# Peptides against a protein of PDB entry 6TME: the designs that were tried, part 293

Target 1, 324 residues: chain A of PDB entry 6TME
Amino acid sequence: NRLKRAYIALQAWKKAFYSDPFNTAANWVGPDVCSYKGVFCAPALDDPSVLVVAGIDLNHADIAGYLPPELGLLTDVALFHVNSNRFCGVIPKSLSKLTLMYEFDVSNNRFVGPFPTVALSWPSLKFLDIRYNDFEGKLPPEIFDKDLDAIFLNNNRFESTIPETIGKSTASVVTFAHNKFSGCIPKTIGQMKNLNEIVFIGNNLSGCLPNEIGSLNNVTVFDASSNGFVGSLPSTLSGLANVEQMDFSYNKFTGFVTDNICKLPKLSNFTFSYNFFNGEAQSCVPGSSQEKQFDDTSNCLQNRPNQKSAKECLPVVSRPVDCS
Target 2, 324 residues: chain A of PDB entry 6TME as posed
Amino acid sequence: NRLKRAYIALQAWKKAFYSDPFNTAANWVGPDVCSYKGVFCAPALDDPSVLVVAGIDLNHADIFGYLPPELGLLTDVALFHVNSNRFCGVIPKSLSKLTLMYEFDVSNNRFVGPFPTVALSWPSLKFLDIRYNDFEGKLPPEIFDKDLDAIFLNNNRFESTIPETIGKSTASVVTFAHNKFSGCIPKTIGQMKNLNEIVFIGNNLSGCLPNEIGSLNNVTVFDASSNGFVGSLPSTLSGLANVEQMDFSYNKFTGFVTDNICKLPKLSNFTFSYNFFNGEAQSCVPGSSQEKQFDDTSNCLQNRPNQKSAKECLPVVSRPVDCS

## One batch from the design tools (peptide; made by RFdiffusion4, then SolubleMPNN)

Design b2_p27_6_s2 (from b2_p27_6, 12 letters changed)
Fold by OpenDDE base, seed 3:
Structure b2_p27_6_s2 (fold): chain B 324 residues (1-324), chain A 27 residues (1-27)
Amino acid sequence: as target 1 above (324 residues)
Amino acid sequence: SLDPKLEELYNKASSKLTEELKKKLKL
């Protein structure tokens, strides 16, 4: 019965293909769905004597089409990887029936509409990759209430503020890059106890960086480049004991880049170029260390090459934003 | 175009989770 439902779902999906340039679904014929290319069967969790469709992997198949509602019949699927295709439309609400969903990767497609709220219905979801699509609107706050290990949201059309619930996230990796997020980074960010890597690149984020960033003791990568951040770097950044890569480039930061930041023990790359910093410690100077790479290009630094003109600097540096 | 940095993150995270899933599902 379960494999019959899977057959119905997979045949409906094959019919929803507009183009299959690699003939991936060419063998999707007959009732033996476990022989289908990209379909993986396993013993059911509730009955080991029953074989079920447990995974789909159609990565890099360049398939054009859509996800039909009949995919909701794949109730035993825990792995759904369909990245690097040309699937369009929306994620079907019928996928709420896939209660075993563990990894969901629809990245590098042509999906549109709001955040796929069906992903919030999956109680066991650990991995969510929806990057490189055209998802739009607000990010649901509830995404961070889920026990996810990784959240990939980059290269979409998401807008509005980052939810304050971010501090509840147990994710080790979160990407917000290349969206339209605005407002400040929530102060609750410091509560992300498992965070290793966070990327904010290329948004419309603004305001001061919250001091609570310094509480992210496990962070190895922190990238806030290409935004509208203002003020000085928080002194609490000295608490980033494990940061290896840090990027604050292409913002509107002011003030002094301190020794306490540039001497972070695991820091290998620190880019703070294209800001309005008016001073830096000697430990921040490019070439000062063999183990650390720095970029101070296009700031308001004295006696450094490739800096902004006095005309560009003076209006900003003379009116520093107080973040205290 | 894929951001190489983001691709590395994906591969690292995905590989860990996929292996755990495979064990759980006996794949």
Scores: peptide ipSAE 0.023, ipTM 0.637, DockQ to the pose 0.939; fails the geometry check
Fold by OpenDDE base, seed 4:
Structure b2_p27_6_s2 (fold): chain B 324 residues (1-324), chain A 27 residues (1-27)
Amino acid sequence: as target 1 above (324 residues)
Amino acid sequence: SLDPKLEELYNKASSKLTEELKKKLKL
């Protein structure tokens, strides 16, 4: 039966623990898997008379170990939360059998290898959190073809470009932060119809910002800080009617920070420090508004404190990148 | 330690989705 399969899986997993500091699996004894700490049972979706393991929550257990292939026997699991542990190795391909997977959180672990492509096999997946691991290589473009609500990829070793398929994403939250992504932000980004929050912090992204960012009418957080972006800010950013937090700091932007950006109706914090901006509207000046916070530090602005030297500014400002 | 901005994002998104899942599973 389904619970017998779950027992086999959970006992195999217990054997795969190298350390269990909080004795989380101490009660993982006997056939009554529904009594196991961190194991949650529910009536099966296909047969309400059958009790199945529907969820795993081992968050913050500090468990060291790996995920054995026997976890593929947990075929009724829709929620798999094992964040803030010390699990290592790869995500088992056998998890493809977990066809009900809805939320998959393996964040803050020691997982390695390429993107866990098994996540692409789950037809009903809505939440994917693989942040704070050592996943590497290319992001598969197919990730954005999925009907995900949230995609957390930050603090990994992902490389290469962001796939153009990003525009197909239905996610409200996407994080790319603290990887090694390179190239430009795809122009298709403007097609992300449900996007509320996107974070690009601390990558090797470059080129001009696409004008299509201005089409992100529902975005409340846009952070592109700590990259290699160049050129002027797109004038189309005036279309960000709901943006509250915007950060372009620590880039190579040039040109003028316009009034139409700084007067965005819901803007509460706009950081554009550590760039090469050579002018700003009065509405962009820190302290110009009580409702908005601005940071213009370390640019090429005249008559502002804490700016770069003329020697540092002149070579960059005199050779603006044309993004047209 | 987690990035405070990212932690806030996670908590908001995860909480919402988890509640939806709980409703679906009648947990």
Scores: peptide ipSAE 0.022, ipTM 0.624, DockQ to the pose 0.852; fails the geometry check
Fold by OpenDDE base, seed 5:
Structure b2_p27_6_s2 (fold): chain B 324 residues (1-324), chain A 27 residues (1-27)
Amino acid sequence: as target 1 above (324 residues)
Amino acid sequence: SLDPKLEELYNKASSKLTEELKKKLKL
């Protein structure tokens, strides 16, 4: 009996709660699991006459606890939303039995351990949100082989390099922000044909930006701020025909910010502050356009306000990194 | 036809995604 299995799972989970400040699970009593707050039943896909637990929504419940292995008994669950709680521990491997998983949101919790590789086992997964946790270690390259619409990894403790498989992703939105990723952005990034938004903010990424970024024709948001990138901006960035927001601030970029970049047709905001740029085109100057906003603060630009001192600039500008 | 509760859950998920995307754009 599917509902009996669900009852076992949900009662085990209730026992795993350390705190339920809103008494969300107060009505989690008795065999009628479909009446439980945050539990949603639907007709089974294989038998419409059978009622099953199809979804969990405990978003914003501020529940402290962990996910017990008995949750693997919820085999009919397609939607699992438990964001904005205080769940801790690891994602149970037993969740591999939830083969109908479509949307998995565990964001804004206290989960730890490596990337939850159980998410890779779900064949129909379209939405994965694991942001605002304490996941650590390397990102499995297989994540980008999944047919995900969005990949939210931001605000974790992920380390190592970004996998070369990123170019295989069909996601429209990918966030790496506020992790510990290191190394270069893979050249395969240019193969992300459906990419609209990509965010690298606040990592330990370094090296030159790959020229292949200019192949991202559908990108509207490109944010690489707060990293260790070096060299000049790729001339191929002139190919970003749909970019609206672009941020390269708080890096170690050098060279000249070209007219071809600042005149991008859809560009609304371009921030390149807190770098070591030693020149910019007139079209890049803040206030030069009514349609575009620019920030050139804290560079090595001549005759511009709020620039770095010669003492700060000279050691970097005199030794430009050649990205060619 | 989807169960009304499941439909609501889908709608919530969709709304969350939209709001989260908007938040990401502002970050």
Scores: peptide ipSAE 0.020, ipTM 0.580, DockQ to the pose 0.046
Fold by OpenDDE base, seed 2:
Structure b2_p27_6_s2 (fold): chain B 324 residues (1-324), chain A 27 residues (1-27)
Amino acid sequence: as target 1 above (324 residues)
Amino acid sequence: SLDPKLEELYNKASSKLTEELKKKLKL
């Protein structure tokens, strides 16, 4: 009996709660699991006459505890949303049995350990949100081989380089922000045909931006701020026909900010502050447009306010990184 | 077809990229 298995799983989970401040699991009593708060039942896909637990929503429950291995008995769950809790430990490998997993949201918890590779075992996964945890180590390249619509990785402890497989991703949104990613952005990034928003904020990324970024025709948000990027902005950025928000602030960029970038047709906000740019086109000057907002603060620009001193600029500007 | 409750859950999850989230990412 599928509901009996679900009962065992949910009772094991209730026992794994250290704190339930909103008494979310107070009604988790008896065999009628479909009446449990945050438990959603639906007809089974293989037998419409059978009712199964198809979804869990415990978002914002502030529950402290862990995920017990018995959760692997929830084999019919397609939606697992447990964000904004205080769950700790690791994601159980037993969740590999949840072969219908479609949306997995464990964001804003206290999960630790490596990337939850069990997520790679789910053939139908479309949404992965593991942000605001303590996941660490390398990002498995296989994550981008998944047909995910969104990949939220931000605010973790991920290290190493971004996998070259990123170009295979069909995701519209990818967040890398506030991790420890290092190295260059892979050139394969330009192959992300469905990408709308990508965020690299607050990593240890370095090197030159790949020219292939300019191939991201559907990108509306590109944020690479607070990294160690060097060299000039790629001229191919003029290809970002749909970019609205672009942020390159807090890097080590040099060279000239071109008219072709600042005149991007959908550009509403372009922040390139806190770099070492030594020139900008007139179209890049803050206040030059009513439709576009620019920030050129703390660069090496002549005749602009709030720029770096010559002492700070000269050592960097005199040694431009050639990205060719 | 999914149960209406599950559809609602899906819709909530798919709309996660809110302005509030964007602000948090920039903090």
Scores: peptide ipSAE 0.027, ipTM 0.595, DockQ to the pose 0.069; fails the geometry check

Design b2_p27_6_s3 (from b2_p27_6, 10 letters changed)
Fold by OpenDDE base, seed 5:
Structure b2_p27_6_s3 (fold): chain B 324 residues (1-324), chain A 27 residues (1-27)
Amino acid sequence: as target 1 above (324 residues)
Amino acid sequence: SLDPYLEALYNKAKDKLTKELKAKLKL
């Protein structure tokens, strides 16, 4: 009986709670698991006459505890949302049995260890949110081979380079923000055909931006702020026909900010502050447009307010990195 | 505290996908 297995799993999980400040699991008593708070039942996909546990939603419950291996008995779960809790430890390998997993949200918890490779075992996974945890180490390249729509990795301890397999990703949104990623953005990034929003904020990324970024025709948000990028902005950025929000602030960029970038047809906000740009087109000047906002603060621009001193600029501007 | 900018991205993606999932599950 599927509901009996679910009962065993849910009772094991209740025992794994250290604290339940809102008494969320107070009604987790007896065999009627479909009445449990945060447990959702639906007709099974393989047999509509059978009721199964199809979803868990314990978002914002502030529960302290861990995920026990018995959760692998929840084989009909397609939605697992447990964000904004205090769950700790690792994601159990037994969750590989949840072959219907579609949305997995464990964000804003205290999970530790390497990337939860069990997520790679789910053939139908579309939404992966592991943000705001203590996951560490390298991203497995295979994450981008998955047919995911959304990948949230931000606010973890991930290190090393971004896998070159990123170009295989079907995701519309990917967040790398606030990790320890290093190295260059892979040239394969331009192959992300479905990409709308990508965020690299607050990493240790470096090198030149790849020209292939200009192939991201569907991107509406591109944020590479707070990294160590060098060189000039790629001229191919003029190909970003749908970009609305673009941020390159807090890097080490040099050269000239071109008219072709600042005149992008959908551009609403372009922030390139806190770099070493030594020139900008008139269309890039803050206040030059009523429809577009620009920030050129703290560059090496002549005749602009709030720029870096000549002493700060000269050592960098005189030795531009060639990205060709 | 959660970054409001990143939360907006999350909410947009979640709303879309959750709607699709609910439809699939007949919820």
Scores: peptide ipSAE 0.199, ipTM 0.803, DockQ to the pose 0.852
Fold by OpenDDE base, seed 1:
Order: sequence, then structure tokens, then C-alpha cells
Structure b2_p27_6_s3 (fold): chain B 324 residues (1-324), chain A 27 residues (1-27)
Amino acid sequence: as target 1 above (324 residues)
Amino acid sequence: SLDPYLEALYNKAKDKLTKELKAKLKL
């Protein structure tokens, strides 16, 4: 019965293909779905004597088509990887029936519409990759209430503010890059106890960086480049004991870049170029360390090469934003 | 505790995930 449902689902999906340039579904014929290319069967968790479709891997198949609602019949699927295709439309709500979903990767497709709220219905989801699509609108705050390890949202059309619930996230990696997020980074960010990697690149984020960033003791990558952040860097960034890669480039930061930041013990790369910093400690100067790379290009620094003109600097530097 | 079966699936995907994670960090 379970494999029969899988057969119905997979045949419906094959019919939903507009193009299969690698003939990936050429062998998707007959009831033996476990022999289908990209379909993986395993013993059912509830009954080891029953074989079920446990995974789909159609990565890099360049398939054009859509996800039909019949995919909701794949109730035993824990792994759904369909990245690097040309699937369009929306993620079917019928996928809520896939209660074993653990890893969901629909990245690098042509999906549209709001955030796929069906992902919130999966109690065991650990990996969510929806990057490189055309998803739009607000990010639901409930995404961070889930016990996810990885959340990839980059290269979409998401807008509005980052939810305050971010501090509840158990994720080790979160990508917001290349969206339309606006507003401030929530102060609750410092509560992300498992965070290793976070990227905000290329959004419309603004305001001061919250001091609570300094509480991210496990973070190895922090990239806030290409936004509209203002004010000084928080002094609490000295608390980033494990940061290796830090990027604040292409913002509107002002003030002094301190020794306490540039001397972070694991810091390998620190980019703070294309801002309005008016001073830096000697430890922040490019070439000052053999172990660390710095970029101070296009700031308001004195006696440094490749800086902004006084005409560009004066209007900004003379009106520092107080972040206290 | 994570289901051993799901852990096995994760471990199989882990190598791929690790590669993708590394690629994603280069954003």
C-alpha cells in the first residue's frame, strides 16, 4: 500500500515534468519505485518488514516542471533533495503529510510565492534549504522556533524585518544574504547559543549593530556586509572568541576600529572597507599581522591609502550616530 | 535522541552538506 501511494506520487510528478534533459525519469516505469533513478527505499521506521520510499535525490537534474500535490502521498520521505533544477510554482501544502521530513533542499529552482509554511509543519526538520529561488514576503517568525540545524534563505525576495524569534533558533548556520530584509538586527541574536555561521550580506538592514552580537561565543563567521548599518562597531565584539571571518564592508559605520576587535584570538579575515571609519588601531592596519588579513579601503582614515575624500567623509563623520 | 535511521540518512548527506556549507560560506 505505501509503495503504491509512492507510485501514484512519482507518476504524477513525472507527468509534471516539462523537460528532463538528462532523461532522469526515463526508468520511472512500472510499480517498482525503488528502482527509480533518484528514489531511495528503506525499511519503514514503524515496521522494518515494510519497504518505503525514504528519500528523493534529483539534485542537478535540470528538470523543468512543478511539484504536484500528489507528492503528499510520499509520507515516508525523510530526505527530499531537488536542488539545481528548474521547478516552478509553489511548494504544495500536501507535503504537510511528510511528517518524517528531516532534510528539505529545494535550492536553485524557480519557486515563487510566500515562504513555504508547509516547512513549519514538519516536526523533525533539521535542514532547510530554500536558497536561490523567488520566495517573497515576510519570513514567518515560527521558523526560528523550530529545532533546525541549518537555515538557508539566501538569494530570494524576502522582505520586512528579521523576526525577534531569531534568538530562539538552535541553528548552527543561518543565511539571510541577498534578500530585501530591512530594519535592525534583533537584540535577541545574542541568544543563538549554537550559532557558528551567520550571513546578512546584501540586504537593506540598517540601524546600529546590537551589543548582544558579542555574546555569540561560538560564531566563526559573521558577515554583515552590503547593508545600511550605522554607528560604531559594538565594543562587545571583543567577546567573539571564535570568530575567524568577519565582514562589515559596504555599510555606513563610523568611529574607531579598536584593538579589542582586531586582536580577536581566532580572527583570520576582517573586512571593514567601504565605510566611514575615522580611525583604526595599529593592529587593524593591513599588513600589521602575518596571520590576519585586514581591509580598510575606502574609509575616512588618516594617513591610509585608498580612502574617501574629505568632502565625502565630513558630512557623515561630523554627525556620528549614537548607538548607546 | 535522534532516530538512528534518520542519523544514517543525515550522515550520508553530511558529506554533501559539508561541501554545500563550504560553498555557501563563500557567499
Scores: peptide ipSAE 0.037, ipTM 0.635, DockQ to the pose 0.047; fails the geometry check
Fold by OpenDDE base, seed 3:
Structure b2_p27_6_s3 (fold): chain B 324 residues (1-324), chain A 27 residues (1-27)
Amino acid sequence: as target 1 above (324 residues)
Amino acid sequence: SLDPYLEALYNKAKDKLTKELKAKLKL
């Protein structure tokens, strides 16, 4: 009986709670698991006459505890949302039995250890949110071989390089923000055919931006701020026909910010502050457009306010990195 | 604290996919 297995799993999970400040699991009593707060039942996909646990939503419950291995008995779960809790430990390998997993949100918790590789075992996964945890180590290259629509990795402890397999991703949204990623953005990034929004904020990324970024025709948001990028902006950025929000602030970029970038047809906000740019086109000047907002603060620009001193600029501007 | 910008990205993606999933599961 599928509901009996779900009962065993949910009772084991209730026992794994250290604190339930909102008494969310207070009604988790008896065999009628479909009446449990945060538990959602639906007809089974293989047999519409059978009722199964299809979803868990415990978002914002502030529950302290861990995920016990018995959760692997919830084999019909397609939606697992437990964000904004205080769950700790690791994601159980037993969750590999949840072959219908479609949306997995464990964000804003206290999870630790390496990337939860069990997520790679789910053939139907479309949404992965592990943001605001303490996951660490390398990102598995295989994450981008999956047909994910959204990948939220931000605010963790991930390190090493971004896998070259990123170009295989079908995701529309990817967040790398606030990790410890290092190295260059892979040239394969231009192959992300469905990408709308990508965020690299606050990592240790470096090197030149790949020219292949200009192939991202569907991108509306591109944020690479707060990294160690060097060299000039790629001329191929003129190909970002749908970009609305672009941020390159807090890097080590040099060279000239061109008209071809600042005149992008959908561009609404372009921030390139806190770099070492030594020139900008008139179309890039803040206040030059009513439809576009620019920030050129703290560069090496002549005749602009709030720029770096000559002493700060000269050592960097005199030794431009050639990215060609 | 949650970054409001990143939360907006999350909410947009979640709303789209959750709607599709609910329709599939008849929830």
Scores: peptide ipSAE 0.315, ipTM 0.869, DockQ to the pose 0.899
Fold by OpenDDE base, seed 4:
Structure b2_p27_6_s3 (fold): chain B 324 residues (1-324), chain A 27 residues (1-27)
Amino acid sequence: as target 1 above (324 residues)
Amino acid sequence: SLDPYLEALYNKAKDKLTKELKAKLKL
């Protein structure tokens, strides 16, 4: 039966623990898997008379170990939360059998290898959190073809470009932060119809910002800080009617920061420090508004405090990148 | 240490989705 399979899986997993400092699996004894700490049972979706393991929550258990292939026997699991542990190795391909997977959180672990492509096999996946691991290589473009709501990729070792398929994403939140992504932000980004929060912090992204960012009408957070972006801010950013937090700091932007950006109706914080901007509208000046916070530090602005020297500014400002 | 800003985004998303999942699963 389903619970017998779950028992086999959970006992195999217990054997795969190297350390369980909180004795989380101490009660993982006997066939009554529904009594196991961190194991949650529910009536099966296909047969309400059958009790199945529907969820795992081992968050913050500090367990050292790996995920054994026998976890593929947990075929009724829709929620798999194992964040803030010390699990290592790779995500087992056998998890492809977990066709009900809805939320997969393996964040803050020691997982390695390429993107866990098994996540692409789950037809109902809405939440993917693989942040704070050692995943590496390219992001598969197919990740954005999925009906995900949340995609957390931050603090990994991902490389290469952001896939053009990003525009197909239905995600409300996407984090790319603290990886090694390179190249430009795809122009297709403007097609992300459900996007609320997107974070690119601390990558090797470069080039001009695409004008299509201005089409992100539902975005409340846009953070592109700590990259290699160049050129002027797109005038189309005036279309960000719902943006509250915007950060372009620590880039190589040039040109003028305009009123139409700084007067965005819901803007509460706009940081554009540590760039090469050579002018700003009066509405962009820190302290110009009580409702909005601005930071213009370390640019090439005239008559502003804490700016770069003329010697540092001149080589960059005199050779603006044309983004047209 | 975890980035508190990114952690806030995580918590917001997780709370929403977990609530939906629990409702679906009648948990």
Scores: peptide ipSAE 0.226, ipTM 0.814, DockQ to the pose 0.836

